# Ledger of designs, part 66: peptides against a protein of PDB entry 6GMG

Target 1, 331 residues: chain A of PDB entry 6GMG
Amino acid sequence: DSDDRVTPPAEPLDRMPDPYRPSYGRAETVVNNYIRKWQQVYSHRDGRKQQMTEEQREWLSYGCVGVTWVNSGQYPTNRLAFASFDEDRFKNELKNGRPRSGETRAEFEGRVAKESFDEEKGFQRAREVASVMNRALENAHDESAYLDNLKKELANGNDALRNEDARSPFYSALRNTPSFKERNGGNHDPSRMKAVIYSKHFWSGQDRSSSADKRKYGDPDAFRPAPGTGLVDMSRDRNIPRSPTSPGEGFVNFDYGWFGAQTEADADKTVWTHGNHYHAPNGSLGAMHVYESKFRNWSEGYSDFDRGAYVITFIPKSWNTAPDKVKQGWP

## One batch from the design tools (peptide)

Design b1_p21_1_s2 (made by RFdiffusion4, then SolubleMPNN; from b1_p21_1, 14 letters changed)
Fold by OpenDDE base, seed 1:
Structure b1_p21_1_s2 (fold): chain B 331 residues (1-331), chain A 21 residues (1-21)
Amino acid sequence: as target 1 above (331 residues)
Amino acid sequence: SIEEEIEQAYQSQRASGGLKP
């Protein structure tokens, strides 16, 4: 029952935000103050500031997913997801490593699998693919031209994605983006769109038919990227949280972080925007807070999750929700 | 559905107290 969720009130268009607060190496603020910043920095359509609409404020109020939702313009579908997994590291640690004191075998295997994912390489792969897509979009005025350009770019780079099926989320992602079809969006013109990136954290042990140990400590074999492409099959992600290991323990089912289209080459200097929970100012959870974290703080995640995926979607170039440069905090 | 995913998120956040840095 979502009865304690509240949509944040409208903020005047010209209201400047209050200073953000430093918190654990990140910039933090209450959701209403983020709306003020968003209106000043990210709200622009065709170069004009916009007040955040009631619909957008409602989306934002859902918490971590709300930040990605309001900036991407659609609820995350997570179909075009990338990661990096070191199979050799995984095998070596399983063979030569030992459980820690008090650690079960299942807990050890789950931890080793989690540690075998390279978040930086996964992010880099998504950025590489987004760059290829952006080159394919640049001079394409219809979907056919975009797809032809994309295939040529992949062939030139000898990229394994060139072998993906035409029905793959990789090739269908643009046509399945609502803003691509909107008159004030892409208007069916690929050259009016750009690729953007967000990240999802989630739990690997979601199969209810699996062992209790996998649900508690992770499934070492689940949600691994395909070799060569880096694509993650997200079809089995049903937003099921980690199972508790002790009485009274509970976990969040997912986290979302917004990156957009930053051009900063150093991954460690990139800024990720995310929320803690849905907005419940009169409830037990309290007001929603928004965080702007550096990549290190984002990629560390929480004990709630053992998987991270980097997802590509598209927004109109006329939107300023994904600028080249993102400044952490305010001012 | 989106509604189902939202409901799942609400339930998990209530149970855990949300994400705490």
Scores: peptide ipSAE 0.505, ipTM 0.941, DockQ to the pose 0.872; fails the geometry check
Fold by OpenDDE base, seed 5:
Structure b1_p21_1_s2 (fold): chain B 331 residues (1-331), chain A 21 residues (1-21)
Amino acid sequence: as target 1 above (331 residues)
Amino acid sequence: SIEEEIEQAYQSQRASGGLKP
């Protein structure tokens, strides 16, 4: 019950974290200990450590989304999302493949669609776009200059994103970022901002007007990236979980993982920070745990989800919530 | 609301960071 959610208490600014626990290639800790780590490593504003505020602790307490929320400074809007989908693989598998024993046609199609997404290529596309955006942000002191730079960068790279509408989430994302407008944030200066990445796992079969089979096994046509751009229309993501396939079965509607702005070129070595559930130390769920996972562990996801999106947002460069290097665990 | 969204997210009481079933 969401009513069991508790805001974690404040941690002293100089309190060092306890060691994280290894868990299946991940580093795991309780939320309070993550707050300690966050204060030591990620809390910096203009190079100065900050105690995590009550508001930030409250955001964090929401679980997986809370980790992304506290580090990005806003609740995820998911508007600027990227993925990679192999259309040829999808078509070929549908044509030449066969359902497994006991697998329905709908289940087969849903599985084939899921398997036709490439998480690594999706992540790479987001990183590519974030890099272009970061170049466009550099030395741009107003939004017009940023947009002009962005268009020039895209033209130079012959990127299909150059053809996006001016109102597209691609061009409007910076403007729609609260921290861009904040005096202590971007202060309307694009050069004070940087692009960052997080990921969302979710279910494709969210259309209530669709067949029950699509809700149970996935909608093969939903949330595909646009050709050339890799943009995913997230407007239909309503945080609806997968429908149960058997009595008593339940699925989680989403998972969020924070990447930030790591410069590690090897995707497999990148660290993704996420939470298990909302913080309910006195409830049935118990205390929230925070995980730092390698890309392989993150991108694997769960059977609850058949889509992964890599989302770009922006934070002030003065924030240290998205450092170039993220060390897994503690120490 | 955000609270409603989170409640919906974790109706299964599953830990998102837990072991894959």
Scores: peptide ipSAE 0.100, ipTM 0.786, DockQ to the pose 0.425
Fold by OpenDDE base, seed 3:
Structure b1_p21_1_s2 (fold): chain B 331 residues (1-331), chain A 21 residues (1-21)
Amino acid sequence: as target 1 above (331 residues)
Amino acid sequence: SIEEEIEQAYQSQRASGGLKP
């Protein structure tokens, strides 16, 4: 039970944020101040500012997932996930590399696998696919038209995603988005929706039937993207944290970073919004903090995780939670 | 369920002290 979790109080709609603080190359603030920023910048529905609802504040209070939850309008399902893995680099490093001093073979292999993921290429792939989807959405007034447009776009680009099954997360993602069906959302009109991106960090060694070494140091073969498509099978992600390597050590099970639909072409200049933990102002964890990180800081991740995925979902165009431009910090 | 996933996150954050930059 999250007995020490507290839902942040409502903030007046006209309350301006306090300045963010620099923290390890990020802009950092307490959750209540992020709510103030969110209301000023991201809250707009059909051009009108909205106070963050109690439900939204509750979602936000759950920490790292809460930022993505509030901005996407749904709990992350992570079904349409992309990554990039350099197989040649992995093989070469395993063959020619050696464990560091004090590093076990399993630790070495786990590290090499982690380092063989190319975060920039993974992000670029997700952006490419989101762009294709947005083109398919633009003039589609029903799901059938959207799917037809999507198939045409993929065929024109000779994209391997054209071979995905009709029931795959790729083709079913829009249909499975609650806000698409909402009267005040998409109202079943694809042209009222846009593709957005968030990222999830998680642990590869989640198989309880695997070796203890894989649970501690990673499973080098787990959660690799499919060749050609870049799709990651997320079905084995059960939000199980890394196993401790020493007594008293513990790891967080996941991290989520919100990107939305920024148009900045330079990946290094993109802003990722994420949280540290659930809001417990009167507990041992303390108040939740929200970070706005540049791509380098986000993609670096934490030792808690050895996998990253870039996930596509959809929001109504009437929402301003995914603007073209995101400014880091305040003012 | 979503509730179970949230609870798992809660427990892992409490045990680890959360994510620190």
Scores: peptide ipSAE 0.548, ipTM 0.948, DockQ to the pose 0.865
Fold by OpenDDE base, seed 4:
Formats: C-alpha cells, sequence, structure tokens
Structure b1_p21_1_s2 (fold): chain B 331 residues (1-331), chain A 21 residues (1-21)
C-alpha cells in the first residue's frame, strides 16, 4: 500500500497561526497551523522559540501519536499507565443490569466494563503520581537520589506504589527516558526533568487467542488497573484495533491525547491535544488536523476504544511542550 | 519495535479513515 503520509513543510518561525475553528466543543486546525502555534507557544527550549525540525514534523505527521511524540520527544512507550476501575459498579451492573434490546451478552459485558472505568479518577491518579514524582525530582541530582526521594514520598503518603519492584516501569521510567540522558536534556540530572501526562485510548479485546466476541465487544477483564496502585499492565497492548462487528466496519487502533503538565485543578478545564490521522494532504484521508479538546471531549473517546490509560513520562524542564497553562485554540 | 508500532498505527488509521472529529 502506497504510503500517502507526507511530512508537513517547515513553517517560518515568526509565522503566526491562523485562528482555530470550533469543532464539536474542541478547537481544530490543520497540522501546518498547529506547527505555527507550536513554534510560538510550545517550541521554547531554554526560553528560546525553535522552528519545528524536520524530524519533529515527521513525528507529528503520524497523526494522534505524532502530537504526543513531538511534545514528549519520544515515541510513546506507555509503560507507566494508570486507570481507575469501579469493581463494585461492574459487579453490580452485571448482576442487576440487563442487555439492551438486540445487545448480546458479550456486548453487554463489554459495555458495562467500559462504563466501569472512571476516566476522571484515572486522570486524577496519574496527576497525583506525577505530583509525587515531581517532588522527588525537584532536588535530586542523580537517579539514586530521585529514587530515594520517591520512596520517601510514597511512604509518607502510604501509597501502594512503594511496594513496586525496583525494575517496575514506575521506578525505571525516568532512566528509560532518552531526554533524561541527553546533554541538552536532563543530562542525568533528575532535577532538570518533570513528569508529564498523556492519554491513550485503545481496545481491550486484543488477545488473538480469545473469543471473537471479546475482540468485537471488548474483554471485560483486560487492562484493569491493579488495586491500590492504579497501574495498568500495558504489555498486552499491541495496537490491535477492535474487530469489525459488521462488514466494511473498521476501527482505529489507538488515539493519543497530550496533556503535559497543566496545573489546572479542575479536570474539566484541562486541554488535551490530539490528531485525527496521519498527514496525507494528497491522499484520501486528507491533511492531518489537530484538536485541542477539553477533558470531557477527550475522555468521551470513540467507539473504537473501550480503554483509556493515563501515562506518565518525563521531559526536560527546559522544554515548553508541557506548560502550566494551555490555551485552547488561537488566539 | 517502535517501527512496527508506527506501521501498525499507519495501517490502522488508513483502514479506518482516521478518527472522527
Amino acid sequence: as target 1 above (331 residues)
Amino acid sequence: SIEEEIEQAYQSQRASGGLKP
């Protein structure tokens, strides 16, 4: 299949964005205009705005993942993921609820499982953990100091994450971040790094050995957070899309939303940046569009997905890709 | 691999016509 993906052209560093347009409660723009905004707002390294490099434009061109990729500086590994699942709600709905008219048992169970995830609580958990990590980073000048601080913070909060293995994604996430090791990044100094958050929407029914019903309607038992920690084992996420339920139906394998490090306490006021598809201006898909959505619009997701995970990674503090405040749209 | 994931993402988005706004 011909790769219709095109790298967006460079935008002059001084070019201002055109106004975003409203789209279903979101602010929407074409990828080239997002590059313009990005250069004005998010490109700053050490206080200096930068032109988006060809490499960064190439990353961005991959669509929804590209937005997270360009802002995080690495392809999402999704190792440190959090969610919230209401087990009692799930059990109660399964027991007392009934399939809708025409809904199969598998469809009902998949739906109930999806509805038993609390996106707001999942996001809140990730923010809580990111806050703990940021405190641990603040005065740590080596990884050992960071880890010691982290353990102390967790102990003080009586957080179940304190019991995680030293090799767990939780403790290894910083050392596994390329920008942490970069001379112009963290330079192996944790205090130069900050925790950031993005979200991934994906399908639970990815096990090829499972029933067709699970692949079509979701696996109610898959990708649940561990009790106490909220950690989601993402090792089984292989970017397999939902199986079609009807002929000609196709689903996207994932969506990514970039939150960064916004300090807005009200989840509903937070802004999530995401893309629709890879950039194919000369192809059937057309140009990539970038959306800046409020949390409600982001967390609603699509029928393509029945899981949302909130993932923590790290970026250098010198980068402005994760500012304390994100404004929706332009101006 | 990251390359495989990227390719999978590309193929999936192409097949589905991308995310709906």
Scores: peptide ipSAE 0.059, ipTM 0.767, DockQ to the pose 0.852

Design b1_p21_1_s3 (made by RFdiffusion4, then SolubleMPNN; from b1_p21_1, 17 letters changed)
Fold by OpenDDE base, seed 3:
Structure b1_p21_1_s3 (fold): chain B 331 residues (1-331), chain A 21 residues (1-21)
Amino acid sequence: as target 1 above (331 residues)
Amino acid sequence: SIEEDIEQAYADQLKSGGIKP
């Protein structure tokens, strides 16, 4: 029952975390211990440690999305999303491949589509774009200067994003970021902001007007990136979970992983922070756990999902929720 | 709406444990 969610209690600012434990190749801890780590490592505003506020603890308590929420400072809107899809692989596998034993045609097509997404290339595209944005932000003291810089950078790289509409999420993302407008945030100064990345896993078969097969096994044509830009239209993502294929089967609606602004060039060495479920210490689900996973562990996802998107948003540079280096676990 | 999304997030129940590397 959703009524079992509890806001984790405040942790003293000077309380050190307990050691994380290994969990299937990732570091795991209970949410209260993550709060302790967060206060020691990520809480800094203008170089000063901060106790996680009640509001932030409440956001965090929502589970996987809560980790991204507390670190980005806003509920994820997912508007500026990137992915990579191998069209040739998809076509070739459909043509030359065959359904597995017991696999329906719809299941086969859904699986082939899922496998045609390249998570590493999708992540790389988001990092590339974030880098371009960060260069555009660096010396821009108003939004107009930022947009001009961004267009110049894109033109120099011959990037297809230069052709996006001015109202596109790509160009409007900064102005639509609440922390950009805050006096103690960006204060309308782009040079005080930086681009950050998180990832969302979700189900492609969300169209209620589509066939039951698409809802059960995926929609092969849904949520594909636009050629050249890599942009994914997320407008049809309504957090609808996969439909059950058998009685008693149930799927979750999404998963979120926080990357931030790590500078590690090797994707496999990057750390992704995510939660398992909302915090219900007195309920059937139990306490929320936070995981710090390597890219391989994160990108593999679950059978609940057949899409992964890498999303860009912005935070003030004065926040330390997206440091250059993230250490997995504690100590 | 964002409120609806938050309600759905509240009901989100991901699998416990980890993905094997």
Scores: peptide ipSAE 0.056, ipTM 0.776, DockQ to the pose 0.396; fails the geometry check
Fold by OpenDDE base, seed 2:
Structure b1_p21_1_s3 (fold): chain B 331 residues (1-331), chain A 21 residues (1-21)
Amino acid sequence: as target 1 above (331 residues)
Amino acid sequence: SIEEDIEQAYADQLKSGGIKP
């Protein structure tokens, strides 16, 4: 019951975290202990450590999305999302592949579509774009300068994003970031902002007007990236979970993983922070746990999801929620 | 809407332990 959600209590500013627990190649801890780590490592504003506010603790309590929420400073809008899809692989497998024993045609097509996404290439595309944006931000002191820089960078790289409309989420993302406009944030100065990345796992078969098979096994045509740009239209993502295939079966609506702005070049060594569920210490679900996973563990996802998107947003450079290096676990 | 999305956040219930077996 959603009514069982509880905001974690405040943790003393100087309280050190307890050791994380290794679990299946991940580092795991209870949410209260994550707050302790967050205060020691990620809480800094203008170089000063801060206690996680009640509002931030409330955001965090929502589970996986809460981790991204507290670190990005806003609820995820998912407007600037990237993925990679191998169309040739998809077509070839549909043509030459065969359903497994007991697998329906719809199930086969859904599976083939899922397997045709390349999570690593999707992540790399997002990192590439974030890098371009960061270069455009660096010496831009107004939005116009940022946009001009961005267009120049894209032109120099012959990037298809240069052809996006001025109203596209790609160009409007900065201006639509609340922290950009805040006095203690960007203060309308692009050079005070940096691009950051998070990931969302979700279900493709969300169209209620589509067949039941698509809702159960996935919609092979949904949420594909545009060729050249890698942009995914997320407008149809309504946080609808996969439909049950058997009585009593239930699926989760989404998962969020926070990457930030790590500079680790090896994707496999990057750390993704995410939560298991909303915090319900007195409820059936129990206390929220936070996981720090390597990319392999994150990108593997769950059977609940057949899509992964890598989303770009912005935070003030004065925030330390997206450091260059993230250490897995504690100590 | 964002508000609707926030409400849906309550459905964030990954598998027990939050880890894929």
Scores: peptide ipSAE 0.074, ipTM 0.776, DockQ to the pose 0.460; fails the geometry check
Fold by OpenDDE base, seed 4:
Structure b1_p21_1_s3 (fold): chain B 331 residues (1-331), chain A 21 residues (1-21)
Amino acid sequence: as target 1 above (331 residues)
Amino acid sequence: SIEEDIEQAYADQLKSGGIKP
């Protein structure tokens, strides 16, 4: 019940976090303790620690999306999303594979489609694009210069993104970022911004006009990346959860994981920060917990989801919510 | 809309132990 959500109280700026708890290869803590860590490590604006504001604490209280929200500075729009899909694998498995015992054709197709996505390659594509964007940002003092640089970089790399429309999420993402326009943010100067990455897990079978089987077991054709670019059309993502397959079964609508701008080249060593649910310390769900997971743990996802996307957005370089290096847990 | 997304965020109840052994 949404009515049970509570905004976590303010934490003193100088309060140090309690140690995180290990949980299945992850580091876990209660949301209040994450706020303490956030203030010590990620809160810096222009090199100065900041207390998490009431507004930021409210954003954070929304759970998994709240972690991405507070660190990116905006509610996720998910417009610039990337994934990797192995079409050949998909076709071959459909042709040569067989449903498991008790598995329906729809279940089989949904599973094969899910397994045909490569989370690591999707993540790498997003990182590649973010790197190109960062190069385009470095010496650009207006949007026109940024766009020109971006086009040049893409042309040099023979990247299919160069053919995207000027109004596409790819080219419009920076101008549509609120912090880019803020005086204490980018101040309309691209060189003050950097590209950052977060990930969303969600369900493919969201079309209400589709068959019940697709809603229950996935839509094999939905939310595939475009060839060459890796872009995923997220316009049909309405945060609709998987349909129950049995009475009383329920699924979560989405999960969000924050990566930021880590420079660790080994994907397996990257840290992803995410939350379990909205903060309800006096409700049945209990207090919100925050997890810092390695990529392997993050990318595994849940049965609630059959799609993963890696999304690019932007934050001011003056923010420390996306440092080059993220340490898992505390201390 | 952002409002719709926020409403949906209230329904987020991820299981803490989701790593399949």
Scores: peptide ipSAE 0.044, ipTM 0.758, DockQ to the pose 0.378
Fold by OpenDDE base, seed 5:
Parts: structure tokens; sequence; C-alpha cells
Structure b1_p21_1_s3 (fold): chain B 331 residues (1-331), chain A 21 residues (1-21)
């Protein structure tokens, strides 16, 4: 129950983190220790360390989404999301494949759909688009200039995103970013902003009007990327978890992983920061833990989820929450 | 606004995903 959530206490600005613990290829620590690391590494505004504010600590306390929230500066809206789906594979497997022993048709279709998504290609697409956006942001001192640059970049690359509506999340994402409008943020200057990436894992079978089977085993047609662009319509994502398949079974509604703006070319070496659950040190769930996972560990996800989206948002360049290099753990 | 974001967060009935406790 979210009622047990507690805001972690403030940590002294100069307090160094304790060593992280290895956990199944991840680096793990308690949330308070992550705050210490965050203050040392990620807190910098214009090159100066900052103590994590009470508001930021409160955001962080929400768990996996809290990590993305505190680093992006806003609650995730997930409007500009990308994925990769192999339609040919999907069709072929449906046609030629067979349910496993004990697997229902709906379960089979849901599984095949899940397996038809390529997390790495989805991530690559998001990185590609973020790169285009960053080029468009460069030297653009107003939104009009940014949009013009963006259109030019897309045209040069013959990218299908050039055909998106001007009101699409793709073109409106910057203007809809609070930190872009903030005086100490972008101050309406695109060149002061940079594109960053986070990922969300969620369940496809969220339509309450759909069959129980889709809610239990996934909706094969839901949250597919548009051909050519890779854009995923996230409007139907209502943070509804997978329906139980057996009595007493429960699933988590989502998972968020923060990537930021790492420049590591090898996807497998990229680091994803995420939390396990909301901070409840006095509750049954216990203290929140923060994980720094490699891409393989992150992208594997859980059975709770059958979709992964890679989302682009923006932060001020003056923030150090999305450095070019992220190191796992401490030291 | 931050207030709107917080309100949305509560409205979403946030059960943080990740490693199940």
Amino acid sequence: as target 1 above (331 residues)
Amino acid sequence: SIEEDIEQAYADQLKSGGIKP
C-alpha cells in the first residue's frame, strides 16, 4: 500500500556513499545511499553540487518511477515513446507456430507478440532520434528554429518522422517540458536543452473492454510501434497491471529505467538506474533499493510486463543527471 | 506543475515495479 511511503531523510552534501553491493550483475544500494551518490555525481547544476531537495527526495521515494522522476525533473508522461516490432516474425510464428503444452491460444499469441519486440532495436531507434533532436537543438535559440532544424535533419535522413503532424508528441515534446520553460532551465532556449532517454516496462492487456484472456496473457495488437517511425501510442497505458492467472497472484503495474544521455556505443554496456519499490522503511516492503543494471539485465524485464518502450524527454544541459558516462555502483 | 505531477502520480496508484520484494 502506497500509504506506507516515506520520504527519505536529507543526506549531508559531502557525505560519501557506502559501497554498492553486487546483485545478479547489478549494483544495488539502499535509497539513502543512492541519494549520497546522486549528490556527488548527478546533482550538479552548472558544475556545482547540490543537495537533493525535499521535493526531489519525495519524487525518488516512489520507487522505479521515482528514479526517472528525480533525474528527468518531471513525472514521466511517456508521450514520445519508441519500440521495434518484427511484424514478419509475428505473422510467421502465428501461422507456423503451435502453443506449447498447456498453453492456451491466447497465451501463445501473447507470448509470440512479446517475443516479436526487439528491445535493442527499440533502444537504438530512441538513441537515433535523440541524436537527431540534439543536433536540431544545437544553436537553436527559439522553438521555431528548433523545429525547422528538426525537419531539415529528418528530411536529410529520409526519416518517416518528417511526416508527423506538427501537434504530434514528437514535435511538441520540447514545448511540453516544464524545465524548458524554467528560467533556470532552458529559459525557452532549445540550445540549453538536451534529449534524454528512459524506458518503461508495462502490460499490453490494459483494455478493460477486452477479453479476460488478453488481460491475462497480453493483447498482441496493443502498443505496437508505427511502421517507419517506431512511435508507440502510449495513450492507452493507464498503469494497469497484468491480470492474475491464478488465485493470489499479483503483478506490478510498471517498471522505469533511467538511461539519460550515455554515449556508450555498445548497448550492452549501458547502465540503467531503477528502483524496486516505493520507500517504506517501516512497512512490509521495507526500504527502497536502487539498482544500476546493464542493458541486458534491464531489458530482460519481468513476467509482469510484455511491452518495453524507450521514451525521449528533455533536460537542461546544466543538469548532470544524464552524464555521458555512468559508472555502476560505488566506488 | 510539480503539483500536477504529484497528483498524477497519486492518481496512477503507483506500485513501483522492479525486483519484487
Scores: peptide ipSAE 0.054, ipTM 0.781, DockQ to the pose 0.240

